# Peptides against a protein of PDB entry 3T6J, part 49

Target 1, 375 residues: chain A of PDB entry 3T6J
Amino acid sequence: PIVESYIGFIESYRDPFGSRGEFEGFVAVVNKAMSAKFERLVASAEQLLKELPWPPTFEKDKFLTPDFTSLDVLTFAGSGIPAGINIPNYDDLRQTEGFKNVSLGNVLAVAYATQREKLTFLEEDDKDLYILWKGPSFDVQVGLHELLGHGSGKLFVQDEKGAFNFDQETVINPETGEQIQSWYRSGETWDSKFSTIASSYEECRAESVGLYLCLHPQVLEIFGFEGADAEDVIYVNWLNMVRAGLLALEFYTPEAFNWRQAHMQARFVILRVLLEAGEGLVTITPTTGSDGRPDARVRLDRSKIRSVGKPALERFLRRLQVLKSTGDVAGGRALYEGYATVTDAPPECFLTLRDTVLLRKESRKLIVQPNTRLE
Target 2, 372 residues: chain A of PDB entry 3T6J as posed
Amino acid sequence: PIVESYIGFIESYRDPFGSRGEFEGFVAVVNKAMSAKFERLVASAEQLLKELPWPPTFEKDKFLTPDFTSLDVLTFAGSGIPAGINIPNYDDLRQTEGFKNVSLGNVLAVAYREKLTFLEEDDKDLYILWKGPSFDVQVGLHALLGHGSGKLFVQDEKGAFNFDQETVINPETGEQIQSWYRSGETWDSKFSTIASSYEECRAESVGLYLCLHPQVLEIFGFEGADAEDVIYVNWLNMVRAGLLALEFYTPEAFNWRQAHMQARFVILRVLLEAGEGLVTITPTTGSDGRPDARVRLDRSKIRSVGKPALERFLRRLQVLKSTGDVAGGRALYEGYATVTDAPPECFLTLRDTVLLRKESRKLIVQPNTRLE

## One batch from the design tools (peptide; aimed at target 1 E11 I85 N89 V142)

Design b2_p19_3 (made by RFdiffusion4)
Pose (drawn by RFdiffusion4):
Structure b2_p19_3 (pose): chain A 372 residues (1-112, 116-375), chain P 19 residues (1-19)
Amino acid sequence: as target 2 above (372 residues)
Amino acid sequence: IEFTPDAEAPAGAYYPIPF
């Protein structure tokens, strides 16, 4: 459509329980030139789902070209303006017929070297160079194969299923599936507090995982003297964001105030656990004399260590999502999402520095439409 | 224009990472 639109109570992020949605609406025009560079990603999108750490039976039944666009926003009502979105928010529809992927083009043109805190003098160079371009990749993957992948196991009214039970097996356990989503049950209705952050974490993780693929970069025109940097800046940005996320954590209430930032901290912790000197947090000192930190990500160890930690992580997340296992999901997540002062990081002590170097986001003014 | 009355799962919105 020339004009793309949508509205309702949709994103569930701000409900302390995680079910009730917050009202919004948007009207934006579809840009053509930048869209083809996405429709490409859609065309070859079919294969990639099978590169995911879980078998094809643990994925959605068919596939689709649901849509991927680049929208110049006219009116976005509500609290915020996301860079990209995958909707509608009803999972059943995401599997049965389809969904849509939205990359807002003109919001980006808005959001783009001393404020590059927690990096090194190198790094921020590659950051300034490859952040913008890599942003499209991460968004594309986050939206398309982030939430585009995965399958829900639901018990329909009768004792039957939406799938064949005897032929499905859990790779982690080896048994046959003993858990699932029953009638009326949904992602939010079960995982609740964690559902948003957990699902987002999965999507970003698949983001990095497939951001390691030559083909996607060929789609975005990255290879050779190019294919490096963009991937690096992407992962580096993910780990740094994992650091900044401490600001949005409330230690007194032992509560996270956001899904994305929490998810990003979780991915950071998983990478730190992979160890092997791949990632480091150093309690440095800024030129101003105050406290500070430097995030160190060894790029040569990306494929040898980090990737395994990823596909094992995604495999677990997805496995627990399909069977709808909350116990394992939480125990696996809230354990990773835990914030403490234990070394050799001391995140409780690092959070202060994160708050000192903290940033306050900008404001995006919007145009109107007068009727003549 | 499509309308959605309630929420069953996250919208899958992506937000940029701060500088």

Design b2_p19_3_s1 (made by RFdiffusion4, then SolubleMPNN; from b2_p19_3, 12 letters changed)
Fold by OpenDDE base, seed 1:
Structure b2_p19_3_s1 (fold): chain B 375 residues (1-375), chain A 19 residues (1-19)
Amino acid sequence: as target 1 above (375 residues)
Amino acid sequence: TPVQEGSTAPAGSFYPDPD
């Protein structure tokens, strides 16, 4: 088997300012079969980047082919075990030097190992479909999230010599119709400018890219899905995201008005975007469980994903990217924090739903190191 | 839950649904 490892100060999720990395390391074995799918995705990446909802001027000037491998993790040392990794975490390096992607496939497998009888917040008629396609949909989502999410977009920069990496006279902001009015100065980074929202904002962008591009037939084909199967994978991926947005409420602390997990905050934001789209796309209905205690159901109208969901996500994702590219912290914070706000306002009553989520949460799963052998 | 704590960091990793 091919063994891969990494070690160092990698992720800064535990730093409120997003600057200090936590020491992390893993040892893993390459999953050749799944890696082949990601290689095909990489081969299509340059073309797929053009499908993202921003002008080419907001995308990288030159595509740098990354490495993407699926790994089965044997050991992982850190505060949390990711399902996917995109490194380095410096946007400037991603743009100039490239990046690497990995999917921790067996972590995903553990994550979707849920018993049907314990699966919360889904309609009964969705449970079997969800269980069947959660794994495959995760593979798609992680691949897109890492490669085309974190791996996409350009930062507008003025260097130390005063030169711009974009044409100030011709590049137009698609949101305003005006010339570019803000950018990153020399020494400014994504993390330094966006600070307390940087991680969650970027995760939200990456997750949104996943949802948006998973609608593309070529993406599903790369992962081996066609026809009805492809549509089911799409449906379950979107369903999983809106469910995750509800589950995310566990990681909100009302007393402090803060979030404790960047990815879950991102998923809540996406839920809010899709709820705002209206037209019956997403519905969260409070119910009473068989035990007589509060419960809830999330519904996603499959027929409205492309007609209602995609346009809403397109607009939102474009705004995220434009604000990121231009270094517009004020606009970015206003947008993101607006969607990340948790209140008890009707019709959603998110604080009440949070109580339901907490009531229905399962016991924390313990991830343990596997034994491995050669057969 | 196999997720990192914190709301801010350079985003480079996908963490699955805690459920």
Scores: peptide ipSAE 0.047, ipTM 0.658, DockQ to the pose 0.266; fails the geometry check
OpenDDE base, seeds 2, 3, 4, 5: peptide ipSAE 0.027, 0.044, 0.028, 0.027; ipTM 0.627, 0.657, 0.633, 0.636; seeds 2, 3, 4, 5 fail the geometry check

Design b2_p19_3_s2 (made by RFdiffusion4, then SolubleMPNN; from b2_p19_3, 12 letters changed)
Fold by OpenDDE base, seed 2:
Structure b2_p19_3_s2 (fold): chain B 375 residues (1-375), chain A 19 residues (1-19)
Amino acid sequence: as target 1 above (375 residues)
Amino acid sequence: TPVQEGSTSPAGAYYLDPD
């Protein structure tokens, strides 16, 4: 088998400032069958990058073909096991040297198993579909998230010699209609500038890319889904995201006004964006469970994903990218913290919903590392 | 401002159901 591993101070999610990496390592075996799907995704990456909602001037100048493999993890050491990885975690290196993508396939497979009776916050009509397509939709989402999420976008930089990596006279900010007015100076990085919101902001961008591009038929075809199956995968992917946004409230600490998990904060932000879109796209309804205690239901209108959801996500995703590219920390923080704010304001009453989420929380799952045999 | 304490859900992975 083909064995892959990495070790070192890699992910900075546990650093409040997003700068210091946590020591992490894994050993894994390549899943050839699933890797073939990701190779097809890589082959289409250059074209799919053009589908993202920002001008080419905000995308990488030159496409660098990355590696992408699906891995079955044998051992993982760290505070948590990711479903996907995009490395290196340096935007400048991603732009100039390239990157590698990994899907941790057997980690994702853990999510495939869901007990229907324990599945919270979904309508009964959605439960079977959700259970059926949760796994496949994760494969799509993770692939897009890593390759075209983390692997997309350009940072505008002025180097130590004063040279720009963009034409100051011709590049226009699509949000303002003006020339570019801010950029990264020599020594400035994404993490150093955006600091406390950097990790979650980037995860939000990557998740949004996944939702946005999963609507493209070519993406679904790459993963082997066509017709009704493709539409169901799309629906479940979006449904999972809005549900995750609700579940995310577990990771908010009201007393400290902070988030403890970057991906969950990102998912909550996306939920807020899609709720703001209105028009019945997303509905969260407080209910009463069979036990007489508070419950809730999330509803996503399938028919409004493309007509309402996509445009809302497009606008939001473009803003995320533009603010990231230009190093506009003030604008980026205002945007992101605005959507990340959790209050008890009507109609959603998120703090009350948080109590419901905590009440309905199931026992923590245990991840058991596997063995392998040579035959 | 948010303080990040981890990258994974209680289930152990980014995309796993926390329940």
Scores: peptide ipSAE 0.126, ipTM 0.621, DockQ to the pose 0.117
OpenDDE base, seeds 1, 3, 4, 5: peptide ipSAE 0.172, 0.167, 0.075, 0.177; ipTM 0.678, 0.683, 0.632, 0.670; seeds 1, 3, 5 fail the geometry check

Design b2_p19_3_s3 (made by RFdiffusion4, then SolubleMPNN; from b2_p19_3, 13 letters changed)
Fold by OpenDDE base, seed 5:
Structure b2_p19_3_s3 (fold): chain B 375 residues (1-375), chain A 19 residues (1-19)
Amino acid sequence: as target 1 above (375 residues)
Amino acid sequence: VPYQSGSTSTAGAFYPDPD
């Protein structure tokens, strides 16, 4: 088997300032069969990058073909085991040297296991569809999230010599219609500037890219889905995201007004964006469970994903990228924290919903690392 | 940067609170 390893002070999710890495390490075996679909995605990446909702001037100047591999993890040392990884975490290196993507396939496989009777917050008519397509939709989302999410976008930089990596005279901010007014100076990084929101903001951008691009027919074709199956995968992917946004409330601490998990905060933000879009796209309804206790249902109108959801997400995603590219911390923080705010204001009453989420919380799944043997 | 599914109420509880 082909063995890959990963080691170092890499991820900064445990740093309140988003800068200092935690030690992580893993050893994994390449899953050749599962890697093939990601290779196909990589082959289409340059074309798909053009579908993202920002001008080419806000995208990388040169496409660098990344590596994308599915891995079965044998051992993982760290505070948490991810389902996918994009490295390095330095945007400057991503722009100039490239990056690597991995899907931790056996971790994803564990996450796919869902018991219908324990599946919360979905309408009954969605549960079977959700269970059927959860796995495939995750493959699509993870692939897009890593490759075209984290792997997309340009940072505007002035180097130590005073040179810009963009034309100050011709590049226009699509949100303001004006020339670029801010950028990263030498030594400034995404994490150093955006600090406490950097991790969650980037995850939100990556998740949004996944939802946005999964609507493209070529993406589903790459993963082997056509016709009704492709539409179901899209629907379940979006449904999973809005459900995750509700589940995210578990990781909000009201008394401290903070989030404890960057990815879940990101998913809540996306839920808020899609709720704001209105027009019946997403509905969260408090209910009473069969046990007589509070419950809730999330409904996504699949017929409105393209007509209502996509435009809303497009606008939001473009704003995320523009603010990131220009190093506009004030604007970025205002936007992101606005959507990340959790109150009990009607109609959603998110703090009340949080109580429901906590009430319906499932037991934590334990992931046990495998042994290997010769057969 | 890692991706975590967060498909269940506890699925996202892999990374601890940075505080």
Scores: peptide ipSAE 0.048, ipTM 0.668, DockQ to the pose 0.061
OpenDDE base, seeds 1, 2, 3, 4: peptide ipSAE 0.033, 0.044, 0.047, 0.038; ipTM 0.688, 0.697, 0.694, 0.671; seeds 1, 2, 3, 4 fail the geometry check

Design b2_p19_3_s4 (made by RFdiffusion4, then SolubleMPNN; from b2_p19_3, 12 letters changed)
Fold by OpenDDE base, seed 2:
Structure b2_p19_3_s4 (fold): chain B 375 residues (1-375), chain A 19 residues (1-19)
Amino acid sequence: as target 1 above (375 residues)
Amino acid sequence: VPVQEGSTAPAGSFYPDPD
C-alpha cells in the first residue's frame, strides 16, 4: 500500500487570530479507486477554474498542477479529524509553489452514516434521497472545496522591491469598476490581515466554490454521475449545505457573540446568503416533533437551485474573492460579519432556532482507529 | 478522534467544545 503522513503545527482553526497552528498528525493509506476520480478532477482543474465567477486577473497567473489523493486514515492525532485537506495553508505558497489536496475517505464514510429515524430537520420525502446521496455528494463537495476552493484565487501583492504581481493600470475590480486600490504588502498574509475571520471566511469561500461548481455537468461526470443521478447529487449537496447552516447554530455562543467552529460559521453564512436570495429557494419551518417538543424542517426547492441559488452564490462568491484578493479587510469583515450575525429577528428567529437545534442535537460522531491486515 | 470540521469536514463534524 501507498502510505502518506504529515505532522506539525498545521491548522490554525483553534487560534482566535488564525495564526498559531495546532499540532496535528496522521498516517493514512491511499485509496486508489477514489484517487482516480480526484486525478480526473485535477486534469480538469485548469478549465474548471475558468468557470469561477471572477476575472482571470483575480485567478492565479500560472496553473500549478496539484496532487490530489483519497486517503483512508489509520491514525490521527489532533482535536478533530478533517474530511479534506489542502496544504500548505499559506496562500502565497499555494500561488507560487503549488499545493496538495487530500480527501480522507473513511472519515467521510463515518460522517455519512446516519440512521433515518435520527435524521433531523429534513422533510420525510427528502430523507431517503439524502441518505442515498449524502456520501457521493460529499465526495464531490470535498474534491471541489479542496482543489478549486482553497486552490483558487490570487492575492494581489506588492513585493519588498515595490513590484506588483498585477498590472495596476489594467486590472479592474469587478465590484467597483475601478482600478485596484488595495493589496498585500511584503510580509502581510491572508491570516495576518483578516485575523479573526480569516479561517471561517476562507472555508466559506471554499464551500461556496463547491456548491457553485457542482452544478457543472463535467464535475458530476468526473465522479461518475449522469442524468437523474447527477441532479440528485447536486440537490443533496445543496440540501446538505443548507441543513448544515441550521445545524451550525450549535456552535454559536450568544453570550460571547462568537463562533466556535469555522466551517459551521461558514455554512451558516451560506445559508444566510441563500435565504436572502428568497423566491422560495430555502425555507426553514419551525414544527412540533412527535414528542411534542420544538422541531424544524428545512426545504430546498430543487427547481430554483440554478435559477435563484446559483446567481446569489455567484455574486457572493465573487465578492468574497475580490475582497480577499485586494486585502480589503474592512470590506471583507463588513460582508462576512453581516452574514454571520445571529439574532432572533423574524422571520428566521435564529436564536430561537438555535434552541431547537440544541434540543435535537445528535451524538457526536467518533472515529475509531481502523485496522489493516495482510491478505 | 472527533470528526473535525477543521478542513473540509462533513456537515455535523464537531470541534470539541473547549472545556
Scores: peptide ipSAE 0.029, ipTM 0.719, DockQ to the pose 0.082; fails the geometry check
OpenDDE base, seeds 1, 3, 4, 5: peptide ipSAE 0.022, 0.024, 0.023, 0.022; ipTM 0.645, 0.671, 0.666, 0.634; seeds 1, 3, 4, 5 fail the geometry check

Design b2_p19_4 (made by RFdiffusion4)
Pose (drawn by RFdiffusion4):
Structure b2_p19_4 (pose): chain A 372 residues (1-112, 116-375), chain P 19 residues (1-19)
Amino acid sequence: as target 2 above (372 residues)
Amino acid sequence: SSSAVESLVSSSSFEVWGS
């Protein structure tokens, strides 16, 4: 459509429980030139789902070209203006017929060297160079194969299923599936507090995982003297964001104030656990004399260590999502999402520095439409 | 009349929504 639109109570992020949605609406025009660069990603999108750490039976049944667009926003009502979105938010529809992927083109043109805190003098160079371009990749993957992948196991009214039970097996356990989503049950209705952050974490992780693939970069025109940087800046940005996320964590209430930032911190912790000097947090000192920190990500160890930690992580997340296992899902997540002062990081002590170097986001003014 | 909304996209972080 020339004009793309949508509205309703949709994104569930701000419900303390995680079910009730917050009202919004948007009207934006579809840009053509930048969209083809996405429709390409859609065309070859079919294969990639099978590259995911879980078997094809643990994935959605068919596939689709649901849609991927680049929208110049006219009116976005509500609290915020996301860079990209995958909707509608009803999972059943996501697997039965389809969904849509939206990359808002003109919001980007808005959001783009001393404020590059927690990096090094190198790094921030590659950051300034490859941030913008890599942004499109991470978004594309986050939207398309982030939420585009995965399958829900639901018990329909009768004792039957939406799948064949005797042929499905859990790779972690080896047994046959003993858990699932029953009638009326949904992602938010079960995982609740964690559902948003957990799902987002999975999407971002698949983001990095498939951001390691030559093909996707060929789609975005990255290879050779190119294919490096963009991937690096992407991962580096992920780990840095994992650091900045401390600001949005409330230690007193032992509570996270956001899904994305919490998910980022979780991915950071998983990478830190992979160890092997791949990632480091150093309690440095800024030129201003105050406290500070430097995030160190060894790029040569990206494939040899970090990737395994990822696909094992995604495998677990997805496995627990399909069977709808809350116990395992939380125990696996809230454990990773835990914030403490234990070394050799002391995140409780780091958080202060994160708050000192903290940033306040900008404001996006919007145009109106007068009727003549 | 114009309006202003908080940006969920910045140089340091951004949000992509879905469920």

Design b2_p19_4_s1 (made by RFdiffusion4, then SolubleMPNN; from b2_p19_4, 12 letters changed)
Fold by OpenDDE base, seed 3:
Structure b2_p19_4_s1 (fold): chain B 375 residues (1-375), chain A 19 residues (1-19)
Amino acid sequence: as target 1 above (375 residues)
Amino acid sequence: PLTVVESEVTLLDYVVSGS
């Protein structure tokens, strides 16, 4: 088998300022069969990047063909095991040198094994569909998230010599209609500027790219889904995201007004965006469980994903990218923290829902790697 | 990187075949 590994100070999610890396390492084996789907996605990446909701001037100047491999993890050392990875984490290097993507395939496969009886916050009529398509939809989401999420967008930079990587006279901010008024100076990075929101903001952008592009027929075709199956994969992917946004409340600490997990904060933000879109797209209904305790149900109207959800996400995703590209920390923080704020305001009453989420919380999650063998 | 909406237990008990 082909073995891949890495080790070092790689991910900065545990740093409140998003800068200091956690020591991490893994050993994995290439899954050739699953990698073939991601190779097809890579082959279409340059074209799919054009489908993102920002001008080409806000996209990378030159497409650098990345590597994308599905890996079966043998050993992972770190605080948590991801489903996908995009490295390096430095935007400047991603733009100039390229990047590598990996999907941790066996992690995804195990995460899919949800027992129907333990599946919280879904309508009964959605549970079987969710169980059937959670895995495949997540493969799509991971591929898009890593390759076209983290792998997309341009940072406007003025280098040490004072040269810009964009034309100041011709590039227009699509949100303001004005010339570019802010950028990254020499020594400034995404993490250094956006600091406490950098990790979660970037994850939110990447997750939003996944939801947005999974609506594209070419993407579903690449992953082998057509017709009704493709529509079900889309539905379950979006359903999983809005459910995750509710589950995310577990990772919010009201007393400290902080989030303890960047991806979950990102998913909550997306939930808020889709709720704001209104028109019955997403509904969260408090209920009473069979045990007489508080419960809740999340409903997504599949018929409104394209008509209501996509436009809302498009506008939001464009704003995220424009603020990132221009290094507009004030605007970015105002936008992101606005959606990341958890209050008990009606109609959602998120603090009350958080109590319900905590009440329905599953047992402590464990990652176990007891046995691996070569046959 | 992306994290899953985690289940209670992630079991990475795997058999690798081939080269």
Scores: peptide ipSAE 0.071, ipTM 0.667, DockQ to the pose 0.080
OpenDDE base, seeds 1, 2, 4, 5: peptide ipSAE 0.045, 0.031, 0.018, 0.039; ipTM 0.623, 0.617, 0.470, 0.625; seeds 2, 5 fail the geometry check

Design b2_p19_4_s2 (made by RFdiffusion4, then SolubleMPNN; from b2_p19_4, 12 letters changed)
Fold by OpenDDE base, seed 2:
Structure b2_p19_4_s2 (fold): chain B 375 residues (1-375), chain A 19 residues (1-19)
Amino acid sequence: as target 1 above (375 residues)
Amino acid sequence: PPTVVTSDVSLLDYVVSGS
């Protein structure tokens, strides 16, 4: 088997400033079958990048074909085991040297496992569909998230010699209609500029890319889905995201106004974006469970994903990218923290919903070292 | 083109409570 590993100070999720990496490492074996799907995705990456909702001037100047593999983890050391990774975690290197994408297949398999009786916050009619397509939808989302999420977008830079990596005279900010007025200077990084929001912001961007691009028929075809199956995968992917946004409230600490998990904060932000879109796209309804205690239901209108959801996500995702590209920390923080704010304001009453989420909390899944054998 | 060292996080974790 093909064995892959990495080790070092890689991920900065545990650093409040997003700068200091936590020591992490893994050993894994290549899953060839699943890797083939990601290889097809890589082959289409250059074309799919053009589908993202920002001008080509905000995308990487040169497409560098990355490596993308599905791995079955043998061992993982760290505070959390990801479902996927994109390395290196340096945008300049990603843009100039390329990157590697990894899906941790057996981690996803654990995530795929769902017990119907324990599946919270979904309408009864959605449960079977959700269980059926959760796995496949995750495969799609992970691939897009890593490859076209983390792997997309350009940072505007002025180097130490004063040279720009963009044409200051011709590049226009699509949000303002003006020339580019801010950029990264020599020595400035994404993490150093955006600091406390950097990790979650980037995860939100990557997740949004996944939702946005999963609507593209070519993406679903790459993963082997057509017709009704493709539509169900799309629906479940979006449904999972809005549900995750509700579940995310578990990781919010009201007394500290703090999020304890970057991905969950990102998912909550996306939920807020889609709720803001209105028109009945997403509905969260407080209910009473069979036990007489508070419960809730999330409903996603599949017929409005393309008509309502996509445009809302498009606008939001474009703003995320533009603010990131230009190093506009003030604008980026205002946007992101605005959506990340958790209050008890109606109609959602998120703090009240948080109590419901905590009440309905299930045990977190544990990943245990898998066994291998020679045949 | 000129480059600056920029770092970001690049994990995806769907192993969440209630999933």
Scores: peptide ipSAE 0.029, ipTM 0.537, DockQ to the pose 0.048
OpenDDE base, seeds 1, 3, 4, 5: peptide ipSAE 0.029, 0.026, 0.025, 0.027; ipTM 0.552, 0.558, 0.632, 0.553; seeds 1, 3 fail the geometry check

Design b2_p19_4_s3 (made by RFdiffusion4, then SolubleMPNN; from b2_p19_4, 11 letters changed)
Fold by OpenDDE base, seed 5:
Structure b2_p19_4_s3 (fold): chain B 375 residues (1-375), chain A 19 residues (1-19)
Amino acid sequence: as target 1 above (375 residues)
Amino acid sequence: PETVVESDVSLLDYEVLGR
């Protein structure tokens, strides 16, 4: 078997300022079959990047082909085991040597083992479809999230010598129609500037890229889906995201007005964006469960994903990227925190829904170190 | 030119995926 590992101070999610890394390490075995799909995605990445909703001037000047591998984890040391990883987080290395995307395949596989009777917040008609396509849709989302999400977008920089990495006279901000008015200065980084929202904001951008690009037939073909299957994968991917946005409320602390999980905050933001789009795209309905206690149902109209959802996500995603590229912390914070605000205002009454989410919360699943054998 | 560091990135914690 091909064995891969990494160890060091990697992820900064536990740092309130998003800068200090937690010590983490893993040992894993390469899943060749799934890695092959990601390699095909990498081969199409340069073309797919052009489909993202920002001008080429806001995209990286040169495409650097990354490695993308699916791994089955043998051992993991850290506070939490992720489904996907993009490394390194050291900018000098990423710029000169590139980066590697990793999908932790067997972690995803465990997550796929959802029992129908325990599946919360979905319409009955969607449950079987959700169970069937959750796994495949996750694979698609992971690939897009890591490769084309985190791997996309340009930061406008003025270096220590005063030189810009963009043409100040010709580059136009697509949101304002004006020349670029802000950028990163020497010594400034994404994390240092955006600080408390940096991690969640970036995750939101990456997740949005996944939803947006999964609509492209070429992406689905790469993963082996065509026709009705492709449409079902798309539907379930979007459905999973809006459901996740509701589930995210578990990780909000009302008393502190604080989010405790960056990815879930990101998914809640996406839910808010899609709810704002209106036109019956997403509906959250409080209900009463069979036990007589509060419940809820999330409904996504698949026929409106392209007509309503895509345009809404396009506009939002473009704004995220433009604000990121220009280092506009004030604008970025206003946008992101606006969508991340949790109140009990109608019609959604999110704080009330949070109580429902907590009531329906399942027990934590445990991951244990696996055994290996020859078959 | 000086490179700007982007965020630490991972897709999703297992605990969240399992729900």
Scores: peptide ipSAE 0.037, ipTM 0.633, DockQ to the pose 0.044
OpenDDE base, seeds 1, 2, 3, 4: peptide ipSAE 0.049, 0.030, 0.055, 0.052; ipTM 0.646, 0.594, 0.645, 0.630; seeds 1, 2, 3, 4 fail the geometry check

